# Peptides against a protein of PDB entry 2FGR: the designs that were tried, part 57

Target 1, 331 residues: chain A of PDB entry 2FGR
Amino acid sequence: SSVTLFGIVDTNVAYVNKDAAGDSRYGLGTSGASTSRLGLRGTEDLGGGLKAGFWLEGEIFGDDGNASGFNFKRRSTVSLSGNFGEVRLGRDLVPTSQKLTSYDLFSATGIGPFMGFRNWAAGQGADDNGIRANNLISYYTPNFGGFNAGFGYAFDEKQTIGTADSVGRYIGGYVAYDNGPLSASLGLAQQKTAVGGLATDRDEITLGASYNFGVAKLSGLLQQTKFKRDIGGDIKTNSYMLGASAPVGGVGEVKLQYALYDQKAIDSKAHQITLGYVHNLSKRTALYGNLAFLKNKDASTLGLQAKGVYAGGVQAGESQTGVQVGIRHAF

## One batch from the design tools (peptide; made by RFdiffusion4, then SolubleMPNN)

Design b1_p12_3_s4 (from b1_p12_3, 8 letters changed)
Fold by OpenDDE base, seed 2:
Structure b1_p12_3_s4 (fold): chain B 331 residues (1-331), chain A 12 residues (1-12)
Amino acid sequence: as target 1 above (331 residues)
Amino acid sequence: SELLKKALEWAS
């Protein structure tokens, strides 16, 4: 058997020009390029091509030294893997987010990422952003001729909120084609939650694709999230993303990403544009900078996610500018 | 598949 200690410490100086009161926020933030984490993982060869594995991973908040504590809420799985693929038991990224966030050139973190995986409806479930789930069983196929898939089911364990009695149930999966420079995926998911104490289904469909041209990479996402409420009508958001990245001078990477969030329930759009640069000082250490612009229209109140500084919304129809400059170190 | 068709209908 083997056990590996691993992690990332990513800390930045961040600025946003507007909070919910219209005031600027600045300070030391976390997880601007990659989510800061501490983890333990290991595998045991059981023979015959079968392996057992474990993975325990929690988020690190370098700005305050994890003042709110440490846990393994990022991932806490035991697994079996082999020629059949991999089965995982425990809290993890749900298969849909695990695959479809891979097309986000900003790694689903910081002020620049695709923000479609979100709780759009004030859902009362713990994971109504569609990213992770408790009580999760997941299965991932091998890659065969480029084709691969993942499936997951999370037990609700009779969690209730108001009159909703299946909160936390997840079912979902993806199919994908990954071959050489091309990646493409389709994901479908449903989570049961509550809004205003009433049972609500969070339905999600996501299409992603990327192509690596060598000199540059192009990536895109198309997503619809729908909170289906028994009373009050559906809360639907269509999210779009297009991004490009390119290596710079053998030591750097530049990224440009645009996203549109069409929030149908409030008939309002938000536009996000982010420019990022990563400078590799070594294989494990990088400097980075992100510059993001978020334009809310009409009733939209979205805010950039400057974790550790300000991750709340802004006033309706207001625009927000964000900057992060930081250090990422992997170990 | 029927599932895919339903998904596409839902997404439309």
Scores: peptide ipSAE 0.009, ipTM 0.497, DockQ to the pose 0.012
Fold by OpenDDE base, seed 3:
Parts: C-alpha cells; sequence; structure tokens
Structure b1_p12_3_s4 (fold): chain B 331 residues (1-331), chain A 12 residues (1-12)
C-alpha cells in the first residue's frame, strides 16, 4: 500500500469594483488559479489487475488559516479499479461536473471560470450548484478507442426540507469522446432539492468540446439548467461559453474566455469576459493574474467569485470588474 | 438515440 500527501496553496490579492451596495472590495483571497487543498491518497495492488484506492481531500483557506475548520468535502472516496474501470464510494465531484468542467479553461476556479454550474433558483439543497454530492456511488469506464463514460447515483437518505422529500438524490452521467487533440462530451443530471420549502427538480444538460491545435486550444460549453417547481413555474438558465488558450514563451499560458448566462425566469442576460495569465516559475510554483468583466443586464445581479474577498452579487443591471494576482504552490 | 430524444424533450 502507498500513501501520498499532496496539496496546493493558492493565495492572491483580489479587487472587485462593486459589491451589493455599489462599493469596492479588496484584500487577500484564495484559490485564484487552482483551488487550495490538502489531501491524502493511496492505492493497494490486490493482484490480477485489481486495485483498491482511497482519496481524502479538503479545501485550504490560506487567508484565514481555515478559521471555519477543515473537512474532506472536496473528496472522501474509497474505490476499486481495474480493466473494468473505476467504482468510487463517497462524496466526490458528480460525474457530470467532473467531466464537463474540464472544458473550462479557468478550471472552475477564481473570477474567470464558467459559472453555469450554479444554484440559479435559491435551492435549499447543500449541493444545488450541481458540482458535488454526498452519499455518491460513481462508475467510470475505461477509454475505448476514445469513447468513455461516467455514471453516478447519490442517495437522498430520506432527507427533507419543508414539504420536499428525497432532497439530495442525484442521478447523472456523461458520454464522451477523447482522442488526441479532440474532446467532446454530453452530460445529463437530475438532482432533487427544494425551493421555498417545496419539492424541486434541478435538471441539467451540458455539451462540451475542445480541440488542441498545439499553438492554441479552443474550448466551448453549452448548458441548460432548469429548476422545475410544482408552483411558480420553472427557473431556466441557458449558459454558453467559448474560450481560447495559448502557451507563451514555454513558461507561460494566456487564456481568454467569454460566457453568456441567459436567465429566462427574469428575462435577463449576463456577459462575462476574462483574461488570464499563468507564469510558471517552476514545476510546482506559478504566478498568475486574472482580469474579469461581468456585465449584468436588466434584473441580473451576478457577481464574480473572488473567494476570500467578495463572492456575492451586485445591484441589478450593474457591471463588475475583478482582478486577482497571486501565487500558486503545489506540493 | 431514444435517450437523446428524451433529453431534448426534457430540455425544451
Amino acid sequence: as target 1 above (331 residues)
Amino acid sequence: SELLKKALEWAS
């Protein structure tokens, strides 16, 4: 058996020009290029191509030293793997988010990421952003000539909120083709939750694709989220993303990404554009900078996610500019 | 596929 200690400490200076009151916020933030984390993982060879594994990973908040505590909410799995693929038991990324966030050039982190994986409806479930789930069983296939898939089911364990039952139940999966420079995936998921104490289904469909031209990479996402409520009508959001990245001078990477969030329930759009740069000082250490602009139209109140500084919304129809400059160190 | 059709109907 092997055990590996690993982690990332990513801390930045961040600024946003507007909060919910229209005032600027600035300070020391976390996780601008990669999510800061501490983890333990290991494997045991059981013979015959079968392996057991474990993975325990929690988020680190470098700005306050984890003042709210430490947990393994990023991942806490035990697994079996072999020629059949991998089965995981425990809290983890749900298969849909694990695969489809891979097309986000900002790695679902900082002020630049695709924000489609979101709680669009004030859902009361713990994971109504569609990213992770408790009580999860996941299965991932091997890659068969490019084709691969992942499936997951999370038990609700009779959790209730208000009159809603089955809260926290997840079912979802993806199919993908990954071959050389090309990647394409389709994901489908449904999660049971509550809005205003009433039963609600969070339905999600996502299409992603990328192509690496060597000199540059293009990536795109198309997503629809729908909170289906028994009363009050559906809350639907169509999200679109297009991004490009390119290596710079052998030690750097520049990224540009645009996203559109069409929030149907409030008939309002938000536009996000982000420019990012990562400079590798070594294999383990990088400097980075992100510049993001978020334009809300009409009743939209979206805010950039400057974790540790300000991650709330803005006034309806207001624009927000965000900056992060930081250090990422991996161990 | 039938799954895709159902997904499209569901997404409409």
Scores: peptide ipSAE 0.009, ipTM 0.482, DockQ to the pose 0.012
Fold by OpenDDE base, seed 5:
Formats: C-alpha cells, sequence, structure tokens
Structure b1_p12_3_s4 (fold): chain B 331 residues (1-331), chain A 12 residues (1-12)
C-alpha cells in the first residue's frame, strides 16, 4: 500500500485592463500555469493484478489561504483497477473533460486556456461547465495498441430545479488513440440541467488532437456545446482552438494558443490569443508569464479567467488584455 | 470541421 501527499501552489501577479465596468483590475491571483491543489492518493495491491485506489484533491487559493474553506471537489474517488482498466466511484473530472482538456496547452488554467468547457446558457446546475460531476461512476479502459476509452455516468439523485427533476445526470465518454507523438480523441456527453427553471440538456461533442514533433507540439480542439431548451431555442456555441508549444533552451517552454468562440445564440464571436512562457528553475519550481488578448465582437462579453483577481465578463464588444506573472511550485 | 460535422450527425 502507498499514500502520497501531493500538491501545487501557483500564485501570480495578474492584471486585466477591463472589468465589467471598464476598469482595470490587478493583484495577486492563483493558478496561472497550473491549478493550485492539495491532494492525497494511494493504492493497495489486492493481489492477482487487482488494486484498490483512492484520490482526494482540492483546490488551493494561495492568495487568500483558502479563506472560503477547503474541500475535495476536484476529485474524491475510490477505485479498482487491473487488467480490465479502472473503475472510479466519486466526484471527478467527467471522462470527456478529463481527456479532451488534455489538448489545452494551458492546462485549462489561467488566462490562456481553452474556455469551451463552460456554462454558456446560465445553466442552474452546479457543474454545467461540463468539467466535473458529483455521484459519478467512471470506467477507463486500458490502452490497447493506442486505442483507449472512458465512460461515465453520474446520478442526479432526483435533484430538482424548477420543473427539471434530473439535474446533474451525466452520461458521456470518449474514444481515443494515443500512440507515441499522436493523440486524438472524440468525446460525447449529455448532462441534464435547468435553465430558467426548465429542464435543459447540455449536449457536448469535442474532438481533440495533438502531435508532438519533438521540436514543437501542435494541439487542437473542436467543440460544440448545445443547451437544448424547450422554450427560447437552443443555446449553441462552437469553440475552436489551435495551439503550439516548443521547448526553449532546455529549461523553458513557449506556448501560443488561439481560440474562437462562436456563440450562436447571440450571433457573436470572441477571439482569444495567448502567449505563455514557463521557465523551469527546477523539476518542481517554475516561473511563468502569460499574455492574453480577448476580443469580443458584437454582444460577446467573455472575460479572461484571472482567478483571484478578476474572472468576470466585460462589456459587450469590448476587448480585454490580461497578464499573469507567477511562481508555480509542485510538491 | 468536417470531422465535427460527421460526429454531430452521428450523435444526433
Amino acid sequence: as target 1 above (331 residues)
Amino acid sequence: SELLKKALEWAS
């Protein structure tokens, strides 16, 4: 048996030039390069190739010392694994998110990440961004010559919001091919939620791919998210991402990522461009800087996610510039 | 884009 304590503390100085009022925000933020976290995990060999596992992980907010408390909402799973793969019970990344966010060169963190995994429709469910789920059962296959898959189901437990009686139900999965420098995945998910107190299905389809050329890595995402409402029409967003990263001088990494969010319900687009640099001082410690530009057109009000400083929207059609400079330490 | 379209058709 083993138990490992692990974590990341990532804290930065962040600046955005516009908030919802058009004012600048700046201060000390968190999770610019990686999400700050504290976790425990371990395994027990049960013999015969069977292992039990646990994983408990919560987010750390270094800027305020977790003033709002600590929980294990990132992951709280018990698992069995073996030649058959892995079964997990508990709150976790849903399989689609777990796999498809891996193509985000900014690790779904900070001001540069792909923001497609979002609550686009003011969904009233707790996890309407499609990232995690409560009451989740997940199964992950082994890798068979590159091919692998993951599936998940989350119980709604008769959670009711308005007339919606299955809020929080998730069903989804992915198929993938991971072999050497190539990764490609297709994910499908449906989550039951509510919008305006009415039952709504959040449908998500995501295609991701990456290729590591050694000298550089290319990564891409194509996603459609659709909140299917009975009244008011569907809220559909098509999100696109293309990114490149390259090692610099053996100790650094430069990243460039572009994303387009085509918000069909408001007939408005947002363009995100982020330049990032990570400088490894050691295996555990890095300095980093991110520079992001977000251009909203028409009715779009998206904002960069400078967690701990400002993560709200901006005025319709306004552009936002964000900067993060910070330290990441892993233990 | 074409792959996404095909996937959407399959998923619909």
Scores: peptide ipSAE 0.007, ipTM 0.499, DockQ to the pose 0.013
Fold by OpenDDE base, seed 4:
Structure b1_p12_3_s4 (fold): chain B 331 residues (1-331), chain A 12 residues (1-12)
Amino acid sequence: as target 1 above (331 residues)
Amino acid sequence: SELLKKALEWAS
């Protein structure tokens, strides 16, 4: 058996030029290049190719020392694995997000990531961004000549919000092909939630692909998220992403990513473009900088996610510029 | 891609 303590501390100085009042915000933020975390994990060989595992991981907020507390909400799983693949029990990334966020060149954090995995409809569920779930059972296949899949189900445990029942129920999965430089995946998910106290289904379909050319990597995402409300009509968002990354001088990486969020319910688009650079000081320590531009059109109010500084929206039709400069240290 | 269009149509 083994037990490993691991983590990342990622802290930055961040700036956004506009908040909801049109004022600038700046300060010390967290998780600009990677989500800061502390975790424990381990495995036990049970013989016959069967292994038991555990994984406990929580987010670290270096700016305030986790003043609101520490938990294992990032992942808290026990698992069995073998030739059949892996079964996980416990809170985790849902299979769809686990696979499809892997195409995000900004690691699903900071001001540069693909923001499609979002609560687009003021959903009242805790995980209406489609990223994680409580009470989750997940299964991941082995890789069969490149082909792989993952499936998950989260129990609602009769959770209710307003008149909505089954809140928190998740069902979803992906199929993928991962072979050398190529990765491609299709994910489907449905989550039960509530909007305005009324039952709502969050349906999600995501297509992702990447190719590593060695000198550069290209990555793309296509996603539709639909909150199907009992009353009031559907809230649909089509999200698109295209990104490229390239190594620089053997010590750095440059990233450029564009995303478009077509918010159908408000007939409004938002455009995001982010330039990022990571400079490796060592295998475990890096400096990084992110520069992001978010252009909201019409009624769109999206804001960049400068965690620890400002992650709220802006005024309708306003553009926002964000900067993060920070240190990432892994242990 | 046509596949994406079909998938989006199916998902709509």
Scores: peptide ipSAE 0.008, ipTM 0.506, DockQ to the pose 0.013

Design b1_p12_4_s1 (from b1_p12_4, 4 letters changed)
Fold by OpenDDE base, seed 4:
Structure b1_p12_4_s1 (fold): chain B 331 residues (1-331), chain A 12 residues (1-12)
Amino acid sequence: as target 1 above (331 residues)
Amino acid sequence: SVEITPDDFEPA
């Protein structure tokens, strides 16, 4: 058996030029390049190719020392694995997000990530961004010559919000091909939630692909998220992403990513473009900088996610510029 | 390798 203590501390100075009032915000933020975390994980060889595992991971907020507490909401799983793949029990990334966010060149954090995995409809469920789920059972296949898949089901445990039942129920999965420089995946998910106290299905379809050319990597995402309400029209968002990254000088990486969020319910688009640079001081320590520009059109009010500084929206049709400069240390 | 996972938490 083994037990590993691990973590990342990522803290930055961040700035956004506009908040909801049109004022700038700046300060010390967290998780600009990678989500800060503390975790424990381990495995036990049970013989015959069977292994038991556990994984406990929580987010670290270096700016305030986790003043609001510490938990294992990032992941809290026990698992069995073998030739059949892996079965996990416990809160985790849902299979769709686990796989499809891997195409985000900004590591699904900071001001530059693909923001498609979002609660687009003021959903009242705890995980209406489609990223994680409580009460989750997940299964992941082995990789068969590149082909792999994952499936998950989360129990609602009869959670209700308003008149909505089955809140928190998730069902979803992906199929993928991962071979050498190529990765491609298709994910489908449905999550039960509530909007305005009314039953709502969050349906999600995501297509992702990447190719590593050695000198550069290209990555893309296509996503549709639809909050299908029992009463009222659907709240649909089509999200698109295209990104490129390249190593620089053997110690750095530059990243450029564009995303478009076509918010159908408000007939409004938002455009996001982010330039990032990571400079490795060592294998474990890096400096980084992110520069993001978010342009909202019409009724769109999206804001960049400068965690610890400002992650709220802006005025309708306003643009927002964000900067993060920080240190990431892994242990 | 360091695991990179989506960020879905906000400071309280």
Scores: peptide ipSAE 0.010, ipTM 0.605, DockQ to the pose 0.099; fails the geometry check
Fold by OpenDDE base, seed 3:
Structure b1_p12_4_s1 (fold): chain B 331 residues (1-331), chain A 12 residues (1-12)
Amino acid sequence: as target 1 above (331 residues)
Amino acid sequence: SVEITPDDFEPA
């Protein structure tokens, strides 16, 4: 058996030119290139190709020393793996987010990521962004000539909010083709939640694809989220992303990504464009910079996620510019 | 290499 201690400390100086009051915010932020984390993981060979595993991982907030505490909410799983694939028990990324966020060139981190995996409807569930789930059972297949899949189910355990029952139930999965430079995936998920104390289904469909040309990589996402309320209209968002990345000088990487969020319930669009650069000082240490621009139209109030500085919205129809410059260290 | 996992986003 083995046990590995691992982690990342990523801290930055961040700036956004507008908050909800129209004022600038700046300071020391976290997780601009990679999410800061502390974890333990290990495996045991059980013989015959069967392995047991565990993974415990929590987020680190370097700017305040985890003033709100530490937990293992990023991942807390026990698993069995072998020729059949892997079964996981415990809180984790749901299969849909685990696979489909891989097409985000900013790795769902900092001010540049695809923000489609979001709570678009003031959902009252703990994980209404569609990223993780409690009480989760997941299964991942091996790769068969490029084809692979993942499935998950999370128990609601009779959780209620207002008149809504089955809160926290998740069912979802993906199918994918991963072969050489090509990756393509389709994900489907439903999560039961509440909005305004009323039962709501969060339905999600996501298509992703990428191709690595060697000199550059292209990546794209198409997503629809729909909060289907028992009373009132659906809250639907169509999200689109296109990005490119390229190595620079053997030690750097440049990234450019555009996203469009078409928020149907308010008939309003938001446009996001982000330029990022990572400079590797070693395999474990990097400097990075991100520059993001978010244009809200009409009633849209989206804000960039400058974690540790400002992650709230802006005034309707306003634009926001964000900058992060920081250090990432992995151990 | 270290596995990169997504952050949580704030509600709307």
Scores: peptide ipSAE 0.017, ipTM 0.596, DockQ to the pose 0.095; fails the geometry check
Fold by OpenDDE base, seed 1:
Structure b1_p12_4_s1 (fold): chain B 331 residues (1-331), chain A 12 residues (1-12)
Amino acid sequence: as target 1 above (331 residues)
Amino acid sequence: SVEITPDDFEPA
């Protein structure tokens, strides 16, 4: 058996030129290249190819020293694994987000990531962004000649919001083909939630693909998120992403990513373009810089996620520029 | 190796 203490401390200086009032924000932020975290994990060989595992992980906020506390909301699982794959019990990334966010070249954090995994409808569920779930059982297959899959179910435990029952129930999964330089995946998920105290289904379909050319990597995402409401009509967003990354010398990586968020309920689009650079000082320590532009059209109010500085929206139809420069250290 | 896990995003 083994137990590993692990983590990442990622802290940056961040700037955005506009908040909801049209004013600039700047300061010390967190998690610009990778999410800051502290975790414990381990495995036990049970013999016969069977292993037990555990994983406990929480977010670290280096700017304020976790003033709001520490928890294991990132992941808190126990698992069994073997030739059959892996079964996990506990809060975790849902299978759809775990697989499909892997195509995000900005590691699903900072001001540059694909923001499609979002609560587009002011859903009242705790995880209406479709990223994680409580009370989750997950299963991941082995890789069979490139083919692999993951499935998950989260119990609602009769959670109620307003007149909505079954809040927090998740069902979803993905199928994937991972072979050499090619990766492609299709994910489907449904989550029960509430909007305005009324029962709502959050449906999500995501297609992802990437290809590593050695000198560069291309990655793409196509996603539809639909909050199906009994009253008021559906809130649908189509999100698109295309990105490229390339190694720079032996110690650097440059990234460029574009995303489009077509918010159908308000007939408004937002465009996001991010340029990033990571410079590895060592295997565990890196400097990084991100430059992001977010252009909202019409009624769109999206904001860049400069965690620790400003992650709120902007005025309708306004554009936002963001910068992050920071240090990432892994242990 | 750095293991990547998604962040939560704040509502707009």
Scores: peptide ipSAE 0.018, ipTM 0.601, DockQ to the pose 0.092; fails the geometry check
Fold by OpenDDE base, seed 5:
Structure b1_p12_4_s1 (fold): chain B 331 residues (1-331), chain A 12 residues (1-12)
Amino acid sequence: as target 1 above (331 residues)
Amino acid sequence: SVEITPDDFEPA
């Protein structure tokens, strides 16, 4: 048996030139290169190739010392694994997000990530961004010649919001091919939620692929999210991402990523472009910088996610520039 | 190596 204490503290100085009032925001932010976290994990060999595991992980906010408290909302699972794969019980990344966010070169953190995994419709469920779920059972297959899959189901436990029942129910999964430099995945998910107190299904389809050429990596995502509402019509967003990363010397990495968010319900697009650089001082410590530009058109109000400084929207049709410079330390 | 897991995004 083993128990590992692990974590990341990632803190940055961040700036955005516009908030919802059109004013600049700046200060100390968190999680610019990697999400700051504290976790415990371990395994027990049960014999015969069977293992038990646990994983407890929560977010750390270095800028305020977790003033809002600490929890294990990132992951709180117990598992059994073996030749059959892995079964997990507990709050976790849903299989679709776990796999498909892996194609985001900014690792779903900071001001540069793919923001498609989002609550596009003011959904009233706790996890309407499609990233995690409570009461989740997940199964992950082994990798067979590159092919692998993950499936998940989250119980709603009869949660209601307004007239909506089954809120928080998730069903989804992915199929993938991971072999050497190539990764490709297709994910499908449905989550039951509420919008305006009315039952709403959040449907998601995501296609991801990446290829590591050694000298550079290319990665892409195609996603559609649809909040199916009984009244008011569907809220559909098509999100696209294309990114490239390359090593710089022996200790650096540069990243460039573009994303387009076509918000159909408001007939408005947002364009995001981010340049990032990571400089490894060691295997555990890095300096980093991110520069992001978000152009909203028409009624779009998206904002960059400068966590700890400003992660809200901007005025409709406004552009936002963001900068993060920080330190990441893993232990 | 650094283990990377997705973060939560702020809702709309």
Scores: peptide ipSAE 0.016, ipTM 0.589, DockQ to the pose 0.100

